# Peptides against a protein of PDB entry 3PBP, part 57

Target 1, 203 residues: chain A of PDB entry 3PBP
Amino acid sequence: LNEKDLNLILNKSLVMYESLDSTTDVIVKRNVIKQLQFVSKLHENWNSRFGKVDIQKEYRLAKVQGPFTINPFPGELYDYTATNIATILIDNGQNEIVCVSFDDGSLILLFKDLEMSMSWDVDNYVYNNSLVLIERVKLQREIKSLITLPEQLGKLYVISDNIIQQVNFMSWASTLSKCINESDLNPLAGLKFESKLEDIATI
Target 2, 203 residues: chain A of PDB entry 3PBP as posed
Amino acid sequence: LNEKDLNLILNKSLVMYESLDSTTDVIVKRNVIKQLQFVSKLHENWNSRFGKVDIQKEYRLAKVQGPFTINPFPGELYDYTATNIATILIDNGQNEIVCVSFDDGSLILLFKDLEMSMSWDVDNYVYNNSLVLIERVKLQREIKSLITLPEQLGKLYVISDNIIQQVNFMSWASTLSKSINESDLNPLAGLKFESKLEDIATI

## One batch from the design tools (peptide; made by RFdiffusion4, then SolubleMPNN)

Design b2_p8_6_s2 (from b2_p8_6 with T3S)
Fold by OpenDDE base, seed 1:
Structure b2_p8_6_s2 (fold): chain B 203 residues (1-203), chain A 8 residues (1-8)
Amino acid sequence: as target 1 above (203 residues)
Amino acid sequence: SVSIFDVN
């Protein structure tokens, strides 16, 4: 955690708070307000010289976020089980793609397009818990593990029984990153979400 | 919710 990250979280929390109205669910209001209170206190107590913040005990009882939904969820995958999960950075601004593998050999690439608060008071807090399906990559192999390298943006290494494959999605992720960072969605128009799959090594 | 991918 650094000052830049803290400011980003504060801004996100403020935007969430400003989105509240008279029709907003009480549970959502409570969580968003608690989120803003937490981040605001962190910001006030931030010691920039030492990079330290004291967290009050009342905020230690945050619960696990989720469950999450995938939209649209591929109908074929209802009969299969998720096997691995990884997060891949697409830029230096902490934008990430979530990748989930299934036992049919599929990889789904997911993006969280909505901000979600921490779950403070209730279990199964589900506000803004949707992930967008960007791409499904069918490897037709048993996926044993997923590996990411922090220095390699937009790349995922998939280990199967006898091969290591690279999934490279920078063809579209660079554009997505630009859209997010510039708050301009125009470049997404007509963008093809097709990752490049390459064999890297045999095992 | 409207996905950013639904924006044409």
Scores: peptide ipSAE 0.014, ipTM 0.522, DockQ to the pose 0.187
Fold by OpenDDE base, seed 5:
Structure b2_p8_6_s2 (fold): chain B 203 residues (1-203), chain A 8 residues (1-8)
Amino acid sequence: as target 1 above (203 residues)
Amino acid sequence: SVSIFDVN
């Protein structure tokens, strides 16, 4: 965590707070307000020289986030079980794709399009908990592990029993990154979300 | 255990 990241989190928390109105659920209001209070206190207490903050006890008692929803969920995956999860950076601005594997050999690539606060008061906080399905990649093999390399943006390595494969989604992720960073969604309208699958090594 | 994911 650095000052830039802290400022970004503060700005996100402010935007969430400003979105509150009379129709907003009380649980959402409480969590968003507490989020803003937490981040504001962190910002106030930030020691830039040492990169340290003191966190009060009340904020250390935060609850687990989730559950998360996947939209749309592929109907054929209802009978299968998720096996692995990974997050992959698509740019240097901390935009990420979430990848989940299933025991049918499928990979789903997910994007979190909405900001979600920490869960401060209640378990199973569900506001803005949706992940958007971007792509399903069918490998039709047992997936043992998912590996990412920090220096390789938009690449996922899939380990199976006898092969390592690379999923490269930079063909669309570069456009997505641009859309997010520029706050312009127009380039997404004609974008094809198809990743490239390549064999890397036999094992 | 609580499920991490739910389906729409």
Scores: peptide ipSAE 0.008, ipTM 0.411, DockQ to the pose 0.043
Fold by OpenDDE base, seed 3:
Structure b2_p8_6_s2 (fold): chain B 203 residues (1-203), chain A 8 residues (1-8)
Amino acid sequence: as target 1 above (203 residues)
Amino acid sequence: SVSIFDVN
């Protein structure tokens, strides 16, 4: 956490707050307001000299978010089990892709397209709880683990029994990042969501 | 849609 990141989450929290209206659910209003209060207090208490923030006790009692859904979900994956999960940064603005592996050798690349607040006072806070399916990559291997490197944007390393493979999705993720940062989805029209798979090493 | 995150 640094001052830049703190400013970013403050701005996001303000945008969420500004999106509230008379038709917004009371639980959503409460959670968004609590989040703005939390982030505002963090910002007020930020010590730039030491990179420290004090968190008040009331904000340390947040509850678990979820459940989350995937949309659309590949029908054939209903017969299989998720095995690994990883998060991959796609830019320096903390935009990320979520990757989930399945025991059929599939990887699904997911994006959280909607901002959501933390759950502050209710269990099973599910407002804006969907993840968008961007791509399914079929490796036809038993996936043992997923590795990411923070300094390598848009790259996922897949470890199987005999091989390490790299999945590189920056071909489309760079455009996605631009769309998010500029708040313009037009460049996504006609974009091909196909990642590159490369063998890195045998093991 | 399928729920993949159900943490209590």
Scores: peptide ipSAE 0.008, ipTM 0.405, DockQ to the pose 0.046
Fold by OpenDDE base, seed 4:
Structure b2_p8_6_s2 (fold): chain B 203 residues (1-203), chain A 8 residues (1-8)
Amino acid sequence: as target 1 above (203 residues)
Amino acid sequence: SVSIFDVN
């Protein structure tokens, strides 16, 4: 956590707060407000010299986020089990793709299109918990692990029994990043979400 | 294992 990250979280929290209206569920309101309060306090108490902040006990009791929903979920994957999860940065602005592997050798690339606060008051906080399916990559291998390198944007390394493969999705992720950063979704129209798969090493 | 994802 750094000052830039904290500012980003603060801005996100403000946007969430501003989205609240009279029709918003009371649990959501309470949670979003508490989120904003927490982040605001963090920002006020941020010590840049030490990269430390005092967190009050009440905020240390945050609950686990989720469950998350995937939309749409590929029908074929109902018969399979998720095995690994990774998050991959697509830019320096902390936009991320979530990748989940399945035991059929599939990778699904997911994007969280809605902002979600931490869960502060309730277990299984489910407001804005949807993930958008961007792409399904079929490797047809048993995926042992997913590796990301922080300095390598839009790249996922997939380790199977005999091979390391790179999934590179910057072909579309660069456009997605631009759309997010510029708040313009027009460039997504007609964009093909096809990642490049490359063999890196045989094990 | 318990999945953290709901399917919809």
Scores: peptide ipSAE 0.008, ipTM 0.419, DockQ to the pose 0.041

Design b2_p8_6_s3 (from b2_p8_6 with I4V N8Y)
Fold by OpenDDE base, seed 1:
Structure b2_p8_6_s3 (fold): chain B 203 residues (1-203), chain A 8 residues (1-8)
Amino acid sequence: as target 1 above (203 residues)
Amino acid sequence: SVTVFDVY
């Protein structure tokens, strides 16, 4: 956590707050307001010299976020169980892809297109809980673990019994990052969402 | 943090 991150979260919280109207659900209003209050107090109490913030007890009771939806969800995966989850940075602006593996050897790459507040008051807070399916990669092997390296944008390492493979999705993620940062979706038109799979090492 | 997915 740094000042830049706090400013980013504050701006996001303000945008969420400004989106509230008379028709917004009361639970959403409460959570968004509490979010803005929390971040505002964090920003006010930020000690830039020490990089520290004191968080008041009233904000330490946040609930688990979710459930999340995956859209569209591959019909075949209803019969399988998710095994691993990882987040992969696609740029230095904190844009991320969520990756989930399944016990059929599938890997799904997901994008969170909407901002979500913390869950402050209620369990099962689900406002803006949708994840967009970008790509399904079928590895057809048991996935033991997912590893990411912070210095390697848009790369995921998949560990199986006998092999380490790299999934590289920068072919499309660089364009996605640009679209997000510039608020222009036009470059996504005609973009092929196909990651590169490479063998890295045999185990 | 724990993330729970609901699928439909």
Scores: peptide ipSAE 0.016, ipTM 0.576, DockQ to the pose 0.046
Fold by OpenDDE base, seed 2:
Structure b2_p8_6_s3 (fold): chain B 203 residues (1-203), chain A 8 residues (1-8)
Amino acid sequence: as target 1 above (203 residues)
Amino acid sequence: SVTVFDVY
């Protein structure tokens, strides 16, 4: 945790709080308020010199977040199990893609289009729990691990038994990042969500 | 928190 990240979380929490109204579900209100209280206390207790924050015990008892839905979900993946998960930064503004691998050798690239609070109060907090399927990449290999490098935006390394492959999705992720940052979705209308797959090394 | 995925 650094000061920049803390400020980002605070801003997100404030935006969530400001979006609350009389029609908002009580559970959502409680979670958003609790999150804002948590982040505010973190900010108050932030020690920039040491990069440390004291987290009070009451906030260590966060509940399970989710479940998350994937939409649309590829029908054939109902017969398979997710094996790995990774998050890949697409810009320096903390926008990220979620990648999930399956035991059929598929990778799905997912975007969380809605902000979600932590679950502080209840189990199975499901408000804004949708992930959008952007792309499915079929590798037809057993995926052992997913590796991301912080200095390499929009790149995922897929490790199999005999090969390291790179999935590069910056062809579309740069546009997506721009759309998010500028709050303009128009550039997405004609965008092809096709990642580049390259062999990096044989093992 | 722990994140759990479900499929629909």
Scores: peptide ipSAE 0.017, ipTM 0.563, DockQ to the pose 0.049
Fold by OpenDDE base, seed 5:
Order: sequence, then C-alpha cells, then structure tokens
Structure b2_p8_6_s3 (fold): chain B 203 residues (1-203), chain A 8 residues (1-8)
Amino acid sequence: as target 1 above (203 residues)
Amino acid sequence: SVTVFDVY
C-alpha cells in the first residue's frame, strides 16, 4: 500500500459514490458510502514517511464478499472442481486478471469489469459480482499450483507433475489494459483472446 | 475482505 494506491482507491470510491441514484438498492448505497468514508479516513491517517495507515476498528470488521459469478461459464466445467486461484497484473495501474484452474486441466482467465465496494454491513454482498470469461486454456494436465511474479506482467506459471509451463497473455492483455485506462473499447473489436503456452522446465 | 466464488 502506497500513496498512489490510496489515491486510486479513493478515485474508484468516488466514482462508485457518484453513480448512486434513487433506484440503487439501499444495501448498495450503504456499502458504497461506507467505502468512501473508509478510504477518506485512510487518507486522513496516511503517514507517507512510513507508508502506514491507521485503520479504525469498525472498518476491520468487513464481511465476506461474493459469491462471484463467471459469465459465460463453460458448460463442460460444471462437472469439474476448481483447484487453484491466482491474480496477475497486466499493467502498472493495478489492472489484473483472475485465473482459476480446474481438475480437468482447464485454466480460465477472468476479468472483473465492474467496480464494487467492500462488504461492510451484510454477508454475501453480491452487487457487481460478475467476472467476465476472457479465455479458457486447456492444459490437459493436473494443475498443482499457479505462480505469478510481480515483475512479470501478464504471465502465469502453471506447475504440473512433470513440467512448469508459462501462460503469456500479453498479446491481448496489453490492448485490454489500454482500453481500460483510456476508457475506449474500440481496440477490443476483432482482438483474438489467445494466450501463448510455453514449456519452461521439466521437473 | 474475503471473496467467495461460485458458479451459476
């Protein structure tokens, strides 16, 4: 956590607050307002010399977010179980992809296209809880673990029994990052969402 | 906060 991150969270919280209207659910309004209050207090208590923030007790009692939905969900995966989860940064602006592996050897790459607040008041806070399926990579291997390296944008390492493989999705993630940052979706038109799979090492 | 995933 640094000042840049706090500013980003503040801006996101402000945008969420400004999006509230008379039709917005009361629970959503409460959570968004509490989110903005929380972030504002974080800024007030920020010590830039030490990179420290004092968090008041009331905000340490945040509730569970979710469940999250995946859309579209691959029909074949209803018969299988998710095994691992990881998040991968695609730029230096905190845009990230969520990766989930399944016991059939599938890896799904997901994007959270909507901002949401923390859950402050209720369990199972589900507003803006959708994840967009970008790509399904079929490795046809037992996936033991997912590893990410913060210095390597748009790369995921998949550990199986006998091999380490790299999934590189920067071919499309760079364009996605640009679209998000510039608020222009035009470059996504005709973009092929196909990651590069490469064998890194035998184990 | 903790996140719970589910499929629908």
Scores: peptide ipSAE 0.016, ipTM 0.555, DockQ to the pose 0.048
Fold by OpenDDE base, seed 4:
Structure b2_p8_6_s3 (fold): chain B 203 residues (1-203), chain A 8 residues (1-8)
Amino acid sequence: as target 1 above (203 residues)
Amino acid sequence: SVTVFDVY
C-alpha cells in the first residue's frame, strides 16, 4: 500500500458511502460506513516516510469477502476446477482485470463492475459481489501458473509445461479503461473482446 | 478492482 493507493481507496470508500440511502440494506450501510472509517483513519495516520500505519484491533477482524458470482458463467466450466487467479492492471488508474484459469486450459477474464467494501462484521458478505465475464480464452494446455508484470498493462503470462504464452488484451482493455475513467460505456458497443495469444518462449 | 488489505 502506498499513498496513491490509499487515496484511491479513500475515494472509492467515499463514493460508496455517498451511494447509501434509506433503501440500502443495514448490513451494507454498516460495512460501507466501517470501510470509510477505517480508510479515513488510515489516511489520517499515514506516514509516507515510513509507509507505516497503525491499525486498531477492531479493524484487524475483517472477514473474507465473497463469495463472488461470475456472470455469465460458462456452462462447460462447471465440470472443471479453477487453478490459478491473477489480477492484471489495464491502466495507471488501477483499473484491473481478474483472470482465473481452469484445469481445462481455459482462462476467464473478469471485470468487477461494482465497488465492494471489505467485510467487517459478517461472514459471506455478498453485496456487489458480481464479476462480469469479458472473455474466455481457451489455451488447450494445462496451466501451471499465471504471471503478471505491473509495468506491463493488459498482459498476462501463462506458463504451461513446455511454453510461456502471452495473453494481450489491450485491444479491448484500452477502450474499457477509457470507458471506466470517463464514465461512458458507449464505446463498448460493438467492441470485440478478443485477446491476442502469442508464444513467448518454449521451455 | 477488488480491494484486499494485508493486515499485520
Scores: peptide ipSAE 0.007, ipTM 0.430, DockQ to the pose 0.059

Design b2_p8_6_s4 (from b2_p8_6 with N8Y)
Fold by OpenDDE base, seed 4:
Structure b2_p8_6_s4 (fold): chain B 203 residues (1-203), chain A 8 residues (1-8)
Amino acid sequence: as target 1 above (203 residues)
Amino acid sequence: SVTIFDVY
């Protein structure tokens, strides 16, 4: 965690807090408030020189987020098992795509369109737990691993038995990034979510 | 994105 990331998380936490109203579920309110309190304390205690923050015991007991839903979920993938997960940056603003591989050789590219707090008090915290399916890429290979390089935006390296392939989704991710950053979804209309698959090396 | 913290 760096100062930029901390500021981003603080801003996100503030936005989440500001979205709370009288109709918001009590569990959600509690989690969002704790999130903001936690991040605020982190920010106050942030020492950029040492990159160290003391975290109080109360916040070390954070629980696992999820389960998550994928919408729509490809019907064919119910018969297959997820094998790998990776997160890919699409811009310098920390917008990310979640990629999940399956044992049929499919990759699904997912976007979390809603912000979610950490789970602080409850197991199976499910508020804003939806992931949007953007694209399914069929490699027709057994996927061994997914590799991302933070300096390479919108690129995913897929390692199979005999080949390293690059999935490049900047064709649409640049537009998506712009839409997110500008809070304008209009440019997504008519956008084709088709990634480019390229062979990088034979192994 | 999903916010995840590494707590040490």
Scores: peptide ipSAE 0.009, ipTM 0.463, DockQ to the pose 0.063
Fold by OpenDDE base, seed 5:
Structure b2_p8_6_s4 (fold): chain B 203 residues (1-203), chain A 8 residues (1-8)
Amino acid sequence: as target 1 above (203 residues)
Amino acid sequence: SVTIFDVY
């Protein structure tokens, strides 16, 4: 965690707080308020010299987040099991894609379009828990692991028994990043969500 | 953190 990331989380927490109204669920209100309180205290007590903050006991008792929902979910994948998960940055502003592999050799690329607070006092906190399916990539092989490199935006390395493959989705992720950063969805119209698959090395 | 996925 650095100061830039802390500022980003603070801004996100403020936006979530400002979105609260009379119709918002009480559990959501509590979690968003506690999120803002936590991040505000972190920011106030941030020691830039050491990159350290003392976290009060109350905030160390955060609960597990989820469940998260994938929408739409490919019907064929109900018969298969998820095997790996990775997050891939698509820009320097901390926008990311979530990638999940399945034991049929499928990769699904997912986007979280809504901000979600941590779960502070309840289990199964589900507000803004939807992940949007962007693309399904079929590798037709067993996937052992997913690797990302911090210096390589929009790239995922897939390790199988005998091959390393690169999935490159910057063809559409650059446009998505722009849409997020500019709060304009117009550039997504007609965009093809087709990643490039390349063999990198034989193992 | 721990995350659980659900689908519909």
Scores: peptide ipSAE 0.025, ipTM 0.599, DockQ to the pose 0.048
Fold by OpenDDE base, seed 2:
Parts: sequence; C-alpha cells; structure tokens
Structure b2_p8_6_s4 (fold): chain B 203 residues (1-203), chain A 8 residues (1-8)
Amino acid sequence: as target 1 above (203 residues)
Amino acid sequence: SVTIFDVY
C-alpha cells in the first residue's frame, strides 16, 4: 500500500458513498459506509515516512466477497474447472483485467465493469458482482501457472510443462483503458478483442 | 477479502 493507492481507494469509496440514495439497499449502504469509514481511518493513520498504516481490529473481519458472475459464460466451460486466476494491469491508473484459466486449456479475460465495496457486514455480498467476458483464448495446453510482470502492462505469461507463452492484449486494452479513464465508451464500438499469443521459450 | 466465482 502506498499513498497513491490509498488516495485512489478513498476516491472510489467517496464516489460509491455519493451514489447512495433512499432507494439503495440497506446492506449496500452499510457496506459502502463501512468502507468509507475504513479508508478514512486508514488515511488518518497513514505514515508516509514509513509507508505504513495501522489497521484497526474491527476492520480485519472483512467477509467473503461474491459470488461473482461471469457473463456471458462459455457453454463449454461448464464441464471444466478453473485452475488459476491472475490480475493484469492495463494502465498506471489501477485498471486491470482478471484472467482465469481452466483445465481445458482456456483462458478467459474478464473485466469488472462496476465498482464493488468490500463485504464488511454480511457474507456473500453480491452487489455489483458481475464480470464481463472480454475474450476467450484457447491454448490447448495444461496451464500450470499465470505470471504477470508489473512493468509489462497488458501482458500475461502462461506457464505450461514445456513452454512459456505470452498473451498480449494491449491491442484492445489500451482502448479500454482510455474509455474507462475518459468515461467514454464510444471507442469500444467495433473494437476487436483479439489478443496476440506468442511462444516465448521452450522449457 | 476472499473472492468466490459462480457461473451463470
């Protein structure tokens, strides 16, 4: 955690709080308010000199978030099991893609289009729990691990028994990042969501 | 927090 990240989380929490109204579900209100309180207290206790924050005991009891829905979900994957998960940054503003591998050798690239608070009060907090399927990449290999490098935006390294492959999705992720940052989705119209797959090394 | 995925 750094000051920049803390400020970002604070801003997100404020935006969520400001979106609350009389029609908002009570559970949502509680979670958003609790999150804002948490982040505000963290900000007050931030020690920039040491890069440390004290987390009060009451906030260590965060609950499980989800379940998350994936939409659309590829029909073929109902017969398979997810094996790995990774998050890949697509810009320096903390926008990220969620990648999930399956035991059929598929990778799905997912985007969380809605902001979600942590679950503070209840288990199975499901407000804004959707993930949008952006792309399915079929590697036809047993995926052992997913590796990301912080200095390499929009790149995922897939480790199999005999090969390291790179999935590069910056062809579309740069546009997506711009759309998010500018709050303009128009550039997504007609965008082709096809990642580049390259063999990096044989092992 | 822990995240759980469900399929729909």
Scores: peptide ipSAE 0.024, ipTM 0.584, DockQ to the pose 0.049
Fold by OpenDDE base, seed 1:
Structure b2_p8_6_s4 (fold): chain B 203 residues (1-203), chain A 8 residues (1-8)
Amino acid sequence: as target 1 above (203 residues)
Amino acid sequence: SVTIFDVY
């Protein structure tokens, strides 16, 4: 946590607050207001010299976020169980792809297109809980683990019984990152969302 | 953190 991150979170929280109106659900209003209060206090109390902040007890009682929805969800995966989850950075601005593996050997690559506050009040806070399905990669292997390396943007390492494979999605993620950062979706038109799969090592 | 997915 640094001052830049705090400013970013504050700006995001302010944008969420400014989006509130008379028709907004009361639970959403409470959570967004509490979010802005928390971040504002955090920013106010930020000690730049030491990089430390004291968080009051009332803000340490946040609830679990979710459930999250996946849209669209592949119909065949209803019969299978999710096994692993990983987040992969696609740029230095903290944009991320969420990856979930299933016991059929599938990987789904997901994007969070909406900002979500922490859950401060209720369990099962679900406002802006949608994840967009970008790609399904079928490995047809038992996936034991998912590994990411912070220095390697847009790369996921999949460990199976006898092989380590790399999923590289920077072919499209670089464009996605640009679209997010510039608030321009035009470059996504006609973009092929197909990751590159490579064998890295046998084990 | 724990994330729970609901499927539609």
Scores: peptide ipSAE 0.025, ipTM 0.604, DockQ to the pose 0.046

Design b2_p8_8_s1 (from b2_p8_8, 5 letters changed)
Fold by OpenDDE base, seed 2:
Structure b2_p8_8_s1 (fold): chain B 203 residues (1-203), chain A 8 residues (1-8)
Amino acid sequence: as target 1 above (203 residues)
Amino acid sequence: VTVLDLNK
């Protein structure tokens, strides 16, 4: 965490707070307010010289987020189990794709379209818990691990038996990044969400 | 819609 990241989190927390109204659920209000309080205190106590902050005990008791929903969920994957998860940076900011592998050899590429607060109060905080399915890549292999390299935007390395494959989704992720950053989703209309799969190495 | 626990 650096000052830039802290400011970004603060801005996100402020936007979430400003989105609250009289119709917002009490649990959501509590979580968003708690997050803003946390980030604000964090900002106040930020030691720029050392890049350190002391986190008060009350905020270290945050609970797990989720569960998350995937929409649409591929019907055939109901019979299979998720095996790995990874996040892949698509720009030098904060935008990421979530990848989940399944034991049928499928990869699903997911986008979190809504900001979500941490769960500060209740277990299973589910507000804004949707993930949008962008693409399904069928590898037809046993996926052992997912590897990402921070310096390689929009690339996922899939390790299976005797092979390393690269999934490159920058063909569409560059547009997605732009849309997010500019708050304009129009360029996504008609975009093909087709990643490039390449064999990198045989082991 | 399928629900996944991504915390584990």
Scores: peptide ipSAE 0.018, ipTM 0.603, DockQ to the pose 0.044
Fold by OpenDDE base, seed 5:
Structure b2_p8_8_s1 (fold): chain B 203 residues (1-203), chain A 8 residues (1-8)
Amino acid sequence: as target 1 above (203 residues)
Amino acid sequence: VTVLDLNK
């Protein structure tokens, strides 16, 4: 965490707070308020000299986020088990893709279209928990590991028994990043969500 | 930590 990231999280938390109204669920209100309080305190106590902050115990006891839903979920994947998960940065901001692998050799690339708070007070915090299915990549391999490199935007390395493959989705992820950052979905119209698969190494 | 619900 650096100052830039902290400011980004603060802004995100403020936006979530400002979205609260009389119709918002009480649990959501509580979590969003708690998050804003946390991030505000974190920002106030930021030691720029050392890149350190003191976090009070109450905030260190945050709960697990989720469960998340995937929409649409590929029907054939109900017969298979998820094996790995990774997050892949698509820009130098906060935008990322979630990737989940399955034991049929499928990769699903997912986007979280809605902001959510951390879960502070409740288990199974499920507000704004939807993930959008962008692409399914079928590798037809047993996927052992998913690796990402922070300096390589929109790239996922898939390790199977005898091969390392790169999934490169920057062909569409650059456009997606732009759409998110500009709050304009028009450039997504007609965009082909097809990643490039390349063999990197035999192992 | 994030948990995905694959049954919904």
Scores: peptide ipSAE 0.021, ipTM 0.594, DockQ to the pose 0.043
Fold by OpenDDE base, seed 3:
Structure b2_p8_8_s1 (fold): chain B 203 residues (1-203), chain A 8 residues (1-8)
Amino acid sequence: as target 1 above (203 residues)
Amino acid sequence: VTVLDLNK
């Protein structure tokens, strides 16, 4: 965490707070307010010289978020088990894709389209708990592990028994990043969500 | 159905 990242989180928390109105659920209001309070305290206590922040005990007791939903969920995957999860950065900000592998050899690429606060007061905080299915990649292999490199945007390495494969989704993720950062979804119209699969090495 | 915790 650096000052730039902290400022970004603060701005996101402010936007979430500003989105609250009289119709917002009380639990959501409480969580968003506490989120803003937490981030504000982090910002106040930020020591730029040392990159340190003191976190008060009250904010260290955050609860588990979720459960989450995947929409649409491929019907055939109900018969299979998820095996691995990874997050892949798509820009130098905070935008990322979530990847989940299944024991049928499928990869699903997911996007969190809605901002979500941490769960502070209640267990099973489910507000804005959706993930959007962007793409399904069928490898037809037993997936052992998923590897990401922070310096390699939009790249996922898939390790199977005898091969390392790269999934590169920057063909569409660059457009998605732009849409998020500019708050304009128009460039997504007609975009093809097709990642490139390449064999990197035999093991 | 496998439930994944994205926080883990």
Scores: peptide ipSAE 0.021, ipTM 0.620, DockQ to the pose 0.040
Fold by OpenDDE base, seed 1:
Structure b2_p8_8_s1 (fold): chain B 203 residues (1-203), chain A 8 residues (1-8)
Amino acid sequence: as target 1 above (203 residues)
Amino acid sequence: VTVLDLNK
């Protein structure tokens, strides 16, 4: 956590708060308000010189986030089980792709398009819990593990029985990053969401 | 920790 990240979280929390109205669910209101209170206090208590913050005990009771939904969910994958999950940075900010593998050898690349607060009071807090399906990559292999390297943006390493493969999605993720950062979706029009798959090593 | 709901 650094000052830049804290400011980003504060701004996101403010935007969420400002989106509240009389029609907003009470549970959502409570969580968004608690989120803003937490981040605001965190910001007030931030010691930039030492990178230290004291967190009050009342905010240590955050619960598990989710469940999340995948939209659209590939119908074929209902018969299969998810095996691994990874997050991959696409820029030097906070933009990430979520990858989930399945036991049919599929990888799904997902984007979280909505901001979500932490779950403070309620188990299974469900608000802005959608993930957008960007791409499905079919490896047709048993996926043993997913590896990411923070210094390698938009790259995922997939370990199977006899091979390490690289999935490189920077062909489209660079454009996505730009769209997010500039708040302009126009460059996504006509963009092909096809990742490059390369064999890296035999094991 | 995030839980993915596959039932959609």
Scores: peptide ipSAE 0.014, ipTM 0.582, DockQ to the pose 0.042; fails the geometry check

